# Peptides against a protein of PDB entry 2FGR: the designs that were tried, part 13

Target 1, 331 residues: chain A of PDB entry 2FGR
Amino acid sequence: SSVTLFGIVDTNVAYVNKDAAGDSRYGLGTSGASTSRLGLRGTEDLGGGLKAGFWLEGEIFGDDGNASGFNFKRRSTVSLSGNFGEVRLGRDLVPTSQKLTSYDLFSATGIGPFMGFRNWAAGQGADDNGIRANNLISYYTPNFGGFNAGFGYAFDEKQTIGTADSVGRYIGGYVAYDNGPLSASLGLAQQKTAVGGLATDRDEITLGASYNFGVAKLSGLLQQTKFKRDIGGDIKTNSYMLGASAPVGGVGEVKLQYALYDQKAIDSKAHQITLGYVHNLSKRTALYGNLAFLKNKDASTLGLQAKGVYAGGVQAGESQTGVQVGIRHAF

## One batch from the design tools (peptide; aimed at target 1 L5)

Design b1_p11_6_s3 (made by RFdiffusion4, then SolubleMPNN; from b1_p11_6, 6 letters changed)
Fold by OpenDDE base, seed 4:
Structure b1_p11_6_s3 (fold): chain B 331 residues (1-331), chain A 11 residues (1-11)
Amino acid sequence: as target 1 above (331 residues)
Amino acid sequence: MEVILGDPNPP
């Protein structure tokens, strides 16, 4: 049996040129290249090819020393694994996000990531971004010649918001092909939530693919998120991402990613483009820089997620530029 | 029980 203590401390200086008032924000932020975390994980061999596992992981906020506290909200699972795959019990990434965020070249963090996994509808559920769930059971298949899948169900535990019942119920899964340079996946999920105290289904479909040419990697996402409301009509967003990364000089990586968020309920688009660079000082320590531009059109108010500095929206139709320069250390 | 300090495979 083993227990591993692990983590990442990622802290940056961040700037955004506009907040909701049109003012600039700058300061020390976190998680610009990877989400800062502290974790414990371990395994026990039970014999016969069966293993027990646990994973406890919380987010670290290095700018304030976790002033809001520490928890294991990133992952808090116990598992059994073997030739059948892995069953997990506890809060985790939902199978759809776990797989489909892997195509994001910005690791689902900082100012550069694909923002499609979002609460598009002012959903009142805690996890209406479709990233994680409480009360989750997950199953992951082995890889069979490249083919793999994951499935999950989260219990609502009769949680209510307003007149909405079953809040926090998740059902979803993906099918994937992962073989050598190619990865491709299709994910489907439904989550029950509330909007304005009324029952709402968050439906998500995501297609992802990547190919590693050795000299460069190409990655893409196609997503539709639909909050199906009983009153007021559906809130649909189509999100698109295309990214490329390439190694630079054996110690660096350059990343370029574009995303389009077509927010149908407000007939408004947002365009995001991000240039990133990571410079590896070692296997564990990197310097990084991100430059992001977010152009909102019409009624769109999206903001770049400069965690620890400013993660709010901007005025409708406003553009935002963001910069992060930081250190990532993994232990 | 073995205690491992640090991720052997950091991102």
Scores: peptide ipSAE 0.308, ipTM 0.903, DockQ to the pose 0.900
OpenDDE base, seeds 1, 2, 3, 5: peptide ipSAE 0.283, 0.288, 0.269, 0.292; ipTM 0.894, 0.897, 0.886, 0.897

Design b1_p11_6_s4 (made by RFdiffusion4, then SolubleMPNN; from b1_p11_6, 4 letters changed)
Fold by OpenDDE base, seed 4:
Structure b1_p11_6_s4 (fold): chain B 331 residues (1-331), chain A 11 residues (1-11)
Amino acid sequence: as target 1 above (331 residues)
Amino acid sequence: TEFILGDPNPP
């Protein structure tokens, strides 16, 4: 059996030129290239090709030393794995986000990531971004000649918000093909939540693909998120992403990613473009810089996620520029 | 139980 202590400390100086008041924000932020984390994981060989596993992972906030505390909300699973694949019990990434965020060249963190996995509707559930779930059972298949899949179900445990009686229920999964330079996936999910105290279904469909040409990687996402409300009509967002990355000088990586968020309920679009650079000082330590531009149109109020500095919205129709320069250390 | 300090394959 083994137990591994691991983590990432990623801390940056961040700037955004606009907050909700139109003022600039700057300071020390976290998780600009990778989410800062502390974890314990382990495995036990049970014989016959069966293994037990555990994974406990929490977010680290290096700017304040976890002043709000530490928890294992990133992942807290026990698992069995073997020739049948892997079954996980506990809070984790839902299968759809686990797979489909892998196409995000900005690792689903900082000011550059694909922001499609979002609470688009002021959903009152804790995980209405579709990223993680409590009370989750997940199953992941082996890879069969490139083909793989994942499925998940999260129990609502009769959680109520207002008149909604199934809050936090998740059902979803993906099918994928991962072979050599190619990855492609389709994910489907439904999560039960509440909006304005009323039962709401968060339906999600996501297509992702990437191809590694060796000299560069292309990646793309197509997503529809739909909060189906019994009253007030549906809140639908179509999100699109296209990104490219390339190695630079053997020790660097440049990334460029564009995203479009077509927010149908407010007939408003947001455009995000991000340039990122990572400079590897070692296998474990990197310097990075991100430059992001977010253009809101019409009623759109999206903000860049400069965690630890400013992650709120901006005024409707305003543009925001963000910068992060930081250190990532993995141990 | 073997204790391993650090991820051998950090992301």
Scores: peptide ipSAE 0.369, ipTM 0.913, DockQ to the pose 0.884
OpenDDE base, seeds 1, 2, 3, 5: peptide ipSAE 0.361, 0.352, 0.354, 0.357; ipTM 0.910, 0.907, 0.904, 0.910

Design b1_p11_7 (made by RFdiffusion4)
Pose (drawn by RFdiffusion4):
Structure b1_p11_7 (pose): chain A 331 residues (1-331), chain P 11 residues (1-11)
Amino acid sequence: as target 1 above (331 residues)
Amino acid sequence: FTLDELTSLFS
């Protein structure tokens, strides 16, 4: 049995060459290499291989001292685990995002990550990016011979927005194979939401795979996200990503990631290339840099996610360059 | 931080 207080402070200077008005922005931001966080977790041995666990974790914003107030919105769970796997109750990453975001070499944070888990259709639900859910129950199997799976159901509790009376419902899961160097997963999920006050399903299918050669790792993601309005119409986005990472000189790591976002509703594509470097001063402390280029075509207005500096959109068809340099410290 | 480390710190 044990109890652990933990966290990460990841703060950076960041710059983007344009915002929605075309002006550059720079400043002090956060979470460029890993999401800053504070948390408390524990595991209690109940005997016979059965364990009880808890986990409370919230995001830290070092640039403003969590001015909007601290919370445990990253994860707030209690669980039982054993030879049967693990059952968790509480807000957390849904199984599809928990597993599939592991294929993103930029840890789903900073200016360099895969942007597929986003609210493409301006859905009105609390978590229309498909990342986390309130009122979540999840089951995770053990890994037998490499095979493993996860399932989750989040209750809507009759949350109503317009014609949608089940906003926030999540049903989803994944199957996967993980043997150390090789990992592959297929995730499928549906959420209930509303767009402009009209009931809408958020359907998501995601495939991810990676192989770690030791001298380098190759990783990729494919995703279709479809917001399908009950009365008709849909906003569909296909997202693609391929990346590679390699250790450099003991202590160092280089990462490169290319992504494409095909936004069918506006018949427009955006392409992104991101280079990253991590220099470890210790197991707990790293300096890092990220450089990203995002090219929007046609009506696309996607922007790089320089958290704490600028994470909005850009003018239609514009290209945007971003940089983050910072320090990550885990404790 | 473990519980022992926190006890030692605040003691």

Design b1_p11_7_s1 (made by RFdiffusion4, then SolubleMPNN; from b1_p11_7, 6 letters changed)
Fold by OpenDDE base, seed 2:
Structure b1_p11_7_s1 (fold): chain B 331 residues (1-331), chain A 11 residues (1-11)
Amino acid sequence: as target 1 above (331 residues)
Amino acid sequence: LSLEELLKLLS
């Protein structure tokens, strides 16, 4: 058996030109290129190709030393794996987010990522962004000539909010083809939640694809999220992403990504464009810079996620510019 | 198949 301690410390100087009051924010932020984390993992060979595993991982906030505490909310799983694939028990990324966020060239972190995995409807559940779930059972297949899949179910355990009695229940999965330079996936998920104290279903469908040309990589996402409410009508968002990345001089990577968020319930769109650069000083240490521009139209109030500095919204119809410059270190 | 129908197959 083996136990490994691992982690990432990613800290940056960040700036956004507008907050909810129209004022600029700046300071020391976290997780601009990768989410800062501390984790423990290990495996035990049980013989016959069967392995047991555990994974405990929590987020690190370098700017304040985890003033709000430390937990294992990123992942806390026990697993069995073998020729049949892998079964996981415990809090984790839900299968849909685990697979489909892989097409985000900004790794679902910082000011540049695809923001489609979001609570679009003021859902009252803890994980209404569709990223993780408590009480989760997951299964991942092996890769069969490129084809692979993942499935998950999370128990609600009779959690109630208002009149909603199944809050936190998740069911979802993906099918994918991963072979050589090509990756393509389709994900479907439903999560039970509450909006205004009333039972609401968060339905999600996501299509992702990428192709690595060697000299450059292209990646794309198409997503629809729908919060189905009994009263007040559905809250639907269509999200689109297209990105490109390329190696630079053997030590760097440049990334450009565009996203569109069509928020149907408020008939408003937001446009996001981000330029990023990573400079590898070593295998474990990198410098990085991100420049993001977010344009809200009409009633849209989206804000860039400069974690540790400002991650709130802006005034309706306002644009926001964000910058992050930082250091990432893995251990 | 609609999204709802697909989700029902998963439930």
Scores: peptide ipSAE 0.009, ipTM 0.458, DockQ to the pose 0.012
OpenDDE base, seeds 1, 3, 4, 5: peptide ipSAE 0.006, 0.006, 0.008, 0.000; ipTM 0.465, 0.455, 0.445, 0.383

Design b1_p11_7_s2 (made by RFdiffusion4, then SolubleMPNN; from b1_p11_7, 7 letters changed)
Fold by OpenDDE base, seed 3:
Structure b1_p11_7_s2 (fold): chain B 331 residues (1-331), chain A 11 residues (1-11)
Amino acid sequence: as target 1 above (331 residues)
Amino acid sequence: LSLEELEKLLE
């Protein structure tokens, strides 16, 4: 049996030109290139091709030294794996987010990521962004000639909010084709939640694809998120992403990504454009810079996620510019 | 899913 301690400390200086009051915010932020984390993991060979595993991982907030505490909410799983694939028990990324966020060239982190995996409807559930779930059982297949899949179910355990009685239930999965330079996936998920104390279904469909040309990589996402409410109508968002990345000089990577968020409930669009650069000083240490533009139209109030500095919205129809410059160190 | 089917789902 082995136990490995691992982690990432990613800290940056961040700036956004507008907050909800129209004022600028700046300071020391976290997780601009990769989410800062501390974790423990290990495996045990049980013989016959069967392995047991554990994974415990929590987020680190370097700017304040985890003033709000430390937990293992990123992942807390025990697993069995073998020729049949892998079964996981415990809080983790849900299968849909685990697979479909892989097409985000900004790795779902910082001010540049695809923001489609979001709570679009003031859902009252803890994980209404569709990223992780408590009480989760997951299964991942091996890769069969490129084809692979993942499935998950999370128990609600009779969690209630208002009149909603199945809060936290998740069912979802993906099918994918991963072969050489090509990756393509389709994900479907439903999560039970509450909005305004009333039962609401969060339905999600996501299509992703990428192709690595060697000199550059292209990636794309198409997503619909729908909060189905019994009263008040559905809250639907269509999200689109197209990105490109390329190596620079053998030690760097440049990224450009565009996203469109069509928020149907308010008939308003938001456009996001992000330019990123990572400079590898070593295999474990990098410098990075991100420049993001978010243009809100009409009633849209989306804000860039400068974690540790400002992650709130802006005034309706306002644009926001964000910058992050930081250091990432992995151990 | 064809692009057309996807577009229909996204409408």
Scores: peptide ipSAE 0.008, ipTM 0.471, DockQ to the pose 0.011
OpenDDE base, seeds 1, 2, 4, 5: peptide ipSAE 0.006, 0.006, 0.006, 0.007; ipTM 0.471, 0.471, 0.464, 0.499; seed 2 fails the geometry check

Design b1_p11_7_s3 (made by RFdiffusion4, then SolubleMPNN; from b1_p11_7, 6 letters changed)
Fold by OpenDDE base, seed 1:
Structure b1_p11_7_s3 (fold): chain B 331 residues (1-331), chain A 11 residues (1-11)
Amino acid sequence: as target 1 above (331 residues)
Amino acid sequence: LTAEELEKLLS
């Protein structure tokens, strides 16, 4: 058996030109290129092609030294794997987010990522962004000639909010084709939650695809998120993303990504454009810079996620510019 | 594997 300590410390100087009051915010932020993390993992060969595994991972906040504490909310799983694939027990990325966020060229962090995996409806569940779940059982197939899949179920354990009595229940999965330069996936998920104390279903469908041309990579996402409410109508968002990345001089990577968030309930769109650059000083250390523009139309109030500096919204119909410059170190 | 290398493999 082996146990590995691993982590990433990613800290940046960040700036956004507008907060909810129209004022600028700046300071030291975290997780601009990759989410800062500390983890423990290990595997045990049980013989006969069977392995046991564990994974414990929490987020690190370098700007304040985790003043609010440390936990393993990123992942806390025990697993069995073999020729049949992998079964995981414990809090983790849900299968849909695990697979479909892989098409995000900004690694689902910082000011540039696809923001479709979001709580669009003021859902009262802790994981109403559709990213992770408690009490999760997941299964991932092997890759069969490119075809692979993942499935998950999270128990609600009779968690209640208001009159909702199954909060936190998740069911979802994806099917994918991963072969050479091509990746394509379809994900479906439903999560039980509450809005205004009333039972609500969060339904999600996501399509993703990427192609690596060697000199550049293209990636795309199409997503619909729908909070189905018994009263007040559905809250639906259609999110679109298209991105490109290219290696630069063997030591760097440039990324450009566009996203559109069509928020149907408020008949308002937001446009996000992000330019990113990563410069590898070594295999473990990189410098990076992100420049993001977020344009809200009409009633849209979305804000860039400059973690540690400002991650709130802006005034309706306002645009926001964000910058992050930082260091990422992996161990 | 470094955390970054692992992230690349898992992404």
Scores: peptide ipSAE 0.006, ipTM 0.446, DockQ to the pose 0.105
OpenDDE base, seeds 2, 3, 4, 5: peptide ipSAE 0.000, 0.000, 0.000, 0.000; ipTM 0.364, 0.376, 0.363, 0.370

Design b1_p11_7_s4 (made by RFdiffusion4, then SolubleMPNN; from b1_p11_7, 6 letters changed)
Fold by OpenDDE base, seed 2:
Structure b1_p11_7_s4 (fold): chain B 331 residues (1-331), chain A 11 residues (1-11)
Amino acid sequence: as target 1 above (331 residues)
Amino acid sequence: LSLEELLELLS
């Protein structure tokens, strides 16, 4: 058996030119290139190709030393794995987010990531962004000539909000083809939640693909999220992403990513474009810079996620510019 | 199959 301590400390200086009041925000932020984390993991060989595993991981906030405390909300799983694949029990990324966020060239963190995995409807559930779930059982297949899949179910345990009595229930999965330079995936998920105290289904469909040309990588996402409400009509968002990355001089990587968020319920769009650069000082340490521009149209109020500085919205129809410059260290 | 129908099959 083995136990490994691991982590990432990622801290940056961040700036956004507008908050909800139209004022600039700046300071020390966290998780600009990768999410800062501390974790423990291990495996035990049970013989016959069967292994047991555990994974405990929590987020680190370097700017305030985890003033709100430390927990294992990123992942807390026990697993069995073998030729049949892997079964996981415990809080984790849901299978759809685990697979489909892999096409985000900004690794679902900082001011540049694809923001489609979001609570678009003021859902009252704790995980209404569709990223993680409590009480989750997951299964991941092996890779068979490129083909692979993942499935998950989370128990609601009779959690109630208002008249909703199944809050937190998740069911979803993906199918994928991963072979050489090509990756493509389709994900489907439904999560039970509440909006305004009424039962609501968060339905999600996501298509992702990437191709590595060696000199550059292209990646794309197509997503629809729909909060299906009994009263008030559905809240639907169509999200699109296209990105490219390329190695620079053997020690760096440049990334450019565009996203469009078509928010149907308010008939408003938001456009996001981000330029990023990572400079590897070593295998474990990197410097990075991100420059992001978010243009809201009409009633859209989206804001860039400068964690630790400002992650709220802006006034309707306003544009926001964000910058992060930081250090990432893995251990 | 619609998304809704697919989700029903998974439920």
Scores: peptide ipSAE 0.009, ipTM 0.514, DockQ to the pose 0.012
OpenDDE base, seeds 1, 3, 4, 5: peptide ipSAE 0.008, 0.007, 0.008, 0.000; ipTM 0.519, 0.489, 0.522, 0.313

Design b1_p11_8 (made by RFdiffusion4)
Pose (drawn by RFdiffusion4):
Structure b1_p11_8 (pose): chain A 331 residues (1-331), chain P 11 residues (1-11)
Amino acid sequence: as target 1 above (331 residues)
Amino acid sequence: AEALAVIAAIL
């Protein structure tokens, strides 16, 4: 049995060459290499291989001292685990995002990550980016011979927005194979939401795979996200990503990731290339840099996510360049 | 100590 108080402070200077008005922005931001966090977790051995666990974790914003207030919105779970796997109750990453975001070489944070888990249709639900859910129950199997799976159901509790009376419902899961160097997963999910007050399903299918050669690792993601309005109409986005990472000189790591976002509702594509470097001063402390270029075509207005500096959109069809340089410290 | 320092900073 044990109890652990832990966290990460990841703070950076960041710059984007344009915002929604076309002006540059720079400042002190956060979470460029790993999401800053503070948390408490524990595991209690109940005998016979059965364990009880808890986990409370919230995001830290070092640039403003969590000015909007600290919370445990990253994860707030209690669980039982054993030879049967693990059951968790509470807000957390839904199984599809927990497993599939592991294929993103930029740890789903900073200006370089895969942007597929986002609210493409301005859905009105609390978690229309498909990442986390309130009122979540999840089951995770053991890994037998490389095969493993996860399933989750989040209750809507009759949350109502317009014609949608089940906003926030999540049903989803994944199947996967993980043997160390090779990993592959297929995830499928549906959420209930509303767009402009009209009931809408958020359907998501995601495939991810990676192989770690030791001298380098190759990783990729494919995703279709479809917001399908009950009365008709849809906003569909296909997202693609391929990336590679390699250790450099013991202590160092280089990462490169290319992504494409095909936004069918506006018949427009955006392309992104991101180069990253991590220099470890210790196992707990790293300096890092990220450089990203995002090219929007046609009506696309996507912007790089320089958390704490600028994470809004840009003018239609504009290209945007961004940089983050910072320090990550885990404790 | 580090975690507590972060908590203190928040408070």

Design b1_p11_8_s1 (made by RFdiffusion4, then SolubleMPNN; from b1_p11_8, 8 letters changed)
Fold by OpenDDE base, seed 1:
Structure b1_p11_8_s1 (fold): chain B 331 residues (1-331), chain A 11 residues (1-11)
Amino acid sequence: as target 1 above (331 residues)
Amino acid sequence: SEVEEVLERIK
């Protein structure tokens, strides 16, 4: 058996030119290139090709030293794996987000990531962004000639908000083809939640694909998120992403990513463009910089997620510029 | 390396 202590400390200086009042915000932020984390993991060979595993991981906030505490909300799983694949028990990324966020060239963090995995409807569930779930059972297949899949179910345990029952129940999965330079996936998920104390289904469909040309990588996402409400109509968002990355010399990577968020319920679009650069000082330490532009149209109020500095919205129809410059260290 | 594995899961 083995136990590994691992982590990432990623801290940056961040700036956004507009908050909800139209004022600038700046300071020390976290997780601009990768989410800062501390974790424990290990495996045990049980013989016959069967292995047990555990994974405990929590987020680190380097700017304030985790003043609000530490937990294992990123992942807290025990697993069995073998020729049949892997079964996991415990809080984790849901299978859909685990696979489909892999196409995000900004690693689902900082001011540049695809923001489609979001609570678009003021859902009252703890994980209404569709990223993780409590009480989760997950299964991941082996890779069969490129084909692979993942499935998950999270128990609601009769959690109630207002008149809504079954809050937190998740069912979802993906199918994928991963072969050489090509990756393509389809994900489907439904989560039970509440909006305004009323039962609501969060339905999600996501398509992702990437191709690595060696000299550059292209990646794309197509997503529809729909909060189906009995009263007030559906809250639907169509999100699109296209990105490219390329190695720069032997020690750098440049990334450019565009996303469009078509928020149907308010008939408003937001456009996000991010340029990123990572400079590897070593295998474990990197410097990075991100420059992001977010243009809201009409009633859209989206804000860039400068964690630790400002992650709120802006005034309707306003544009926001964000910058992050930081250090990422992995151990 | 273990570090690379952590980073690869984040990318």
Scores: peptide ipSAE 0.021, ipTM 0.652, DockQ to the pose 0.053
OpenDDE base, seeds 2, 3, 4, 5: peptide ipSAE 0.016, 0.017, 0.018, 0.017; ipTM 0.598, 0.599, 0.630, 0.614

Design b1_p11_8_s2 (made by RFdiffusion4, then SolubleMPNN; from b1_p11_8, 5 letters changed)
Fold by OpenDDE base, seed 4:
Structure b1_p11_8_s2 (fold): chain B 331 residues (1-331), chain A 11 residues (1-11)
Amino acid sequence: as target 1 above (331 residues)
Amino acid sequence: SEFAAVLAAIA
């Protein structure tokens, strides 16, 4: 049996030129290159190729020392694994996000990530971004000649919001091919939620692919998220991402990523372009800088996610520029 | 299908 303490402390100085009032925001932020975290994990060999595991992980907010508290909302699982794959019980990334966010070159954090995994409809569920779920059972297959899959189901436990029942129920999964430099995946998910107190299905389909050429990596995502409301029109967003990364001088990495969010319900688009650089001082410590530009068109109000500084929206049709410069340390 | 709709939106 083993127990490992692990974590990341990622803290930055961040700036955005516009908030919801049109004013600049700046200060000390967190999780610009990787989500800051503290975790415990362990494995027990049960013999015969069977292993038991646990994983407890929470987010760290280095700017305020977790003033709002600490929890294990990132992951709190017990698992069995073996030749059959892995079964997990507990709050975790849902299988679709676990796989499909891996194509995000900005690690699903900071001002540069793909923002498609989002609550596009003012959903009232706790996890309407489609990233994690409570009461989750997940299964992950082994890799069979590159082919792999994951499936998950989260119990709603009769949670209600307004007239909506089954809130928090998730069903989803992915199929993937991961072999050498190539990765490709298709994910499908449905989550039950509420919008305006009314039952709503959050349907998600995501296609991802990447190829590592050694000298550079290309990555892409195609996603549709649809909040199907019992009353009112569907709230649909088509999200697209294309990114490239390349090693620089053996110790650095440059990243460029573009995303388009076509928000059909408001007939409005947002364009995101992010340039990032990571400089590895060691295996565990890096300096980084991100420069992001978000252009909202028409009624779009999206904001860059400068966690700890400003993660809200902007005025409709406004553009936002963001900068993060920080230190990431892993232990 | 939703998949076809996504593909059509990309095309």
Scores: peptide ipSAE 0.007, ipTM 0.511, DockQ to the pose 0.012
OpenDDE base, seeds 1, 2, 3, 5: peptide ipSAE 0.000, 0.007, 0.007, 0.006; ipTM 0.329, 0.497, 0.506, 0.520

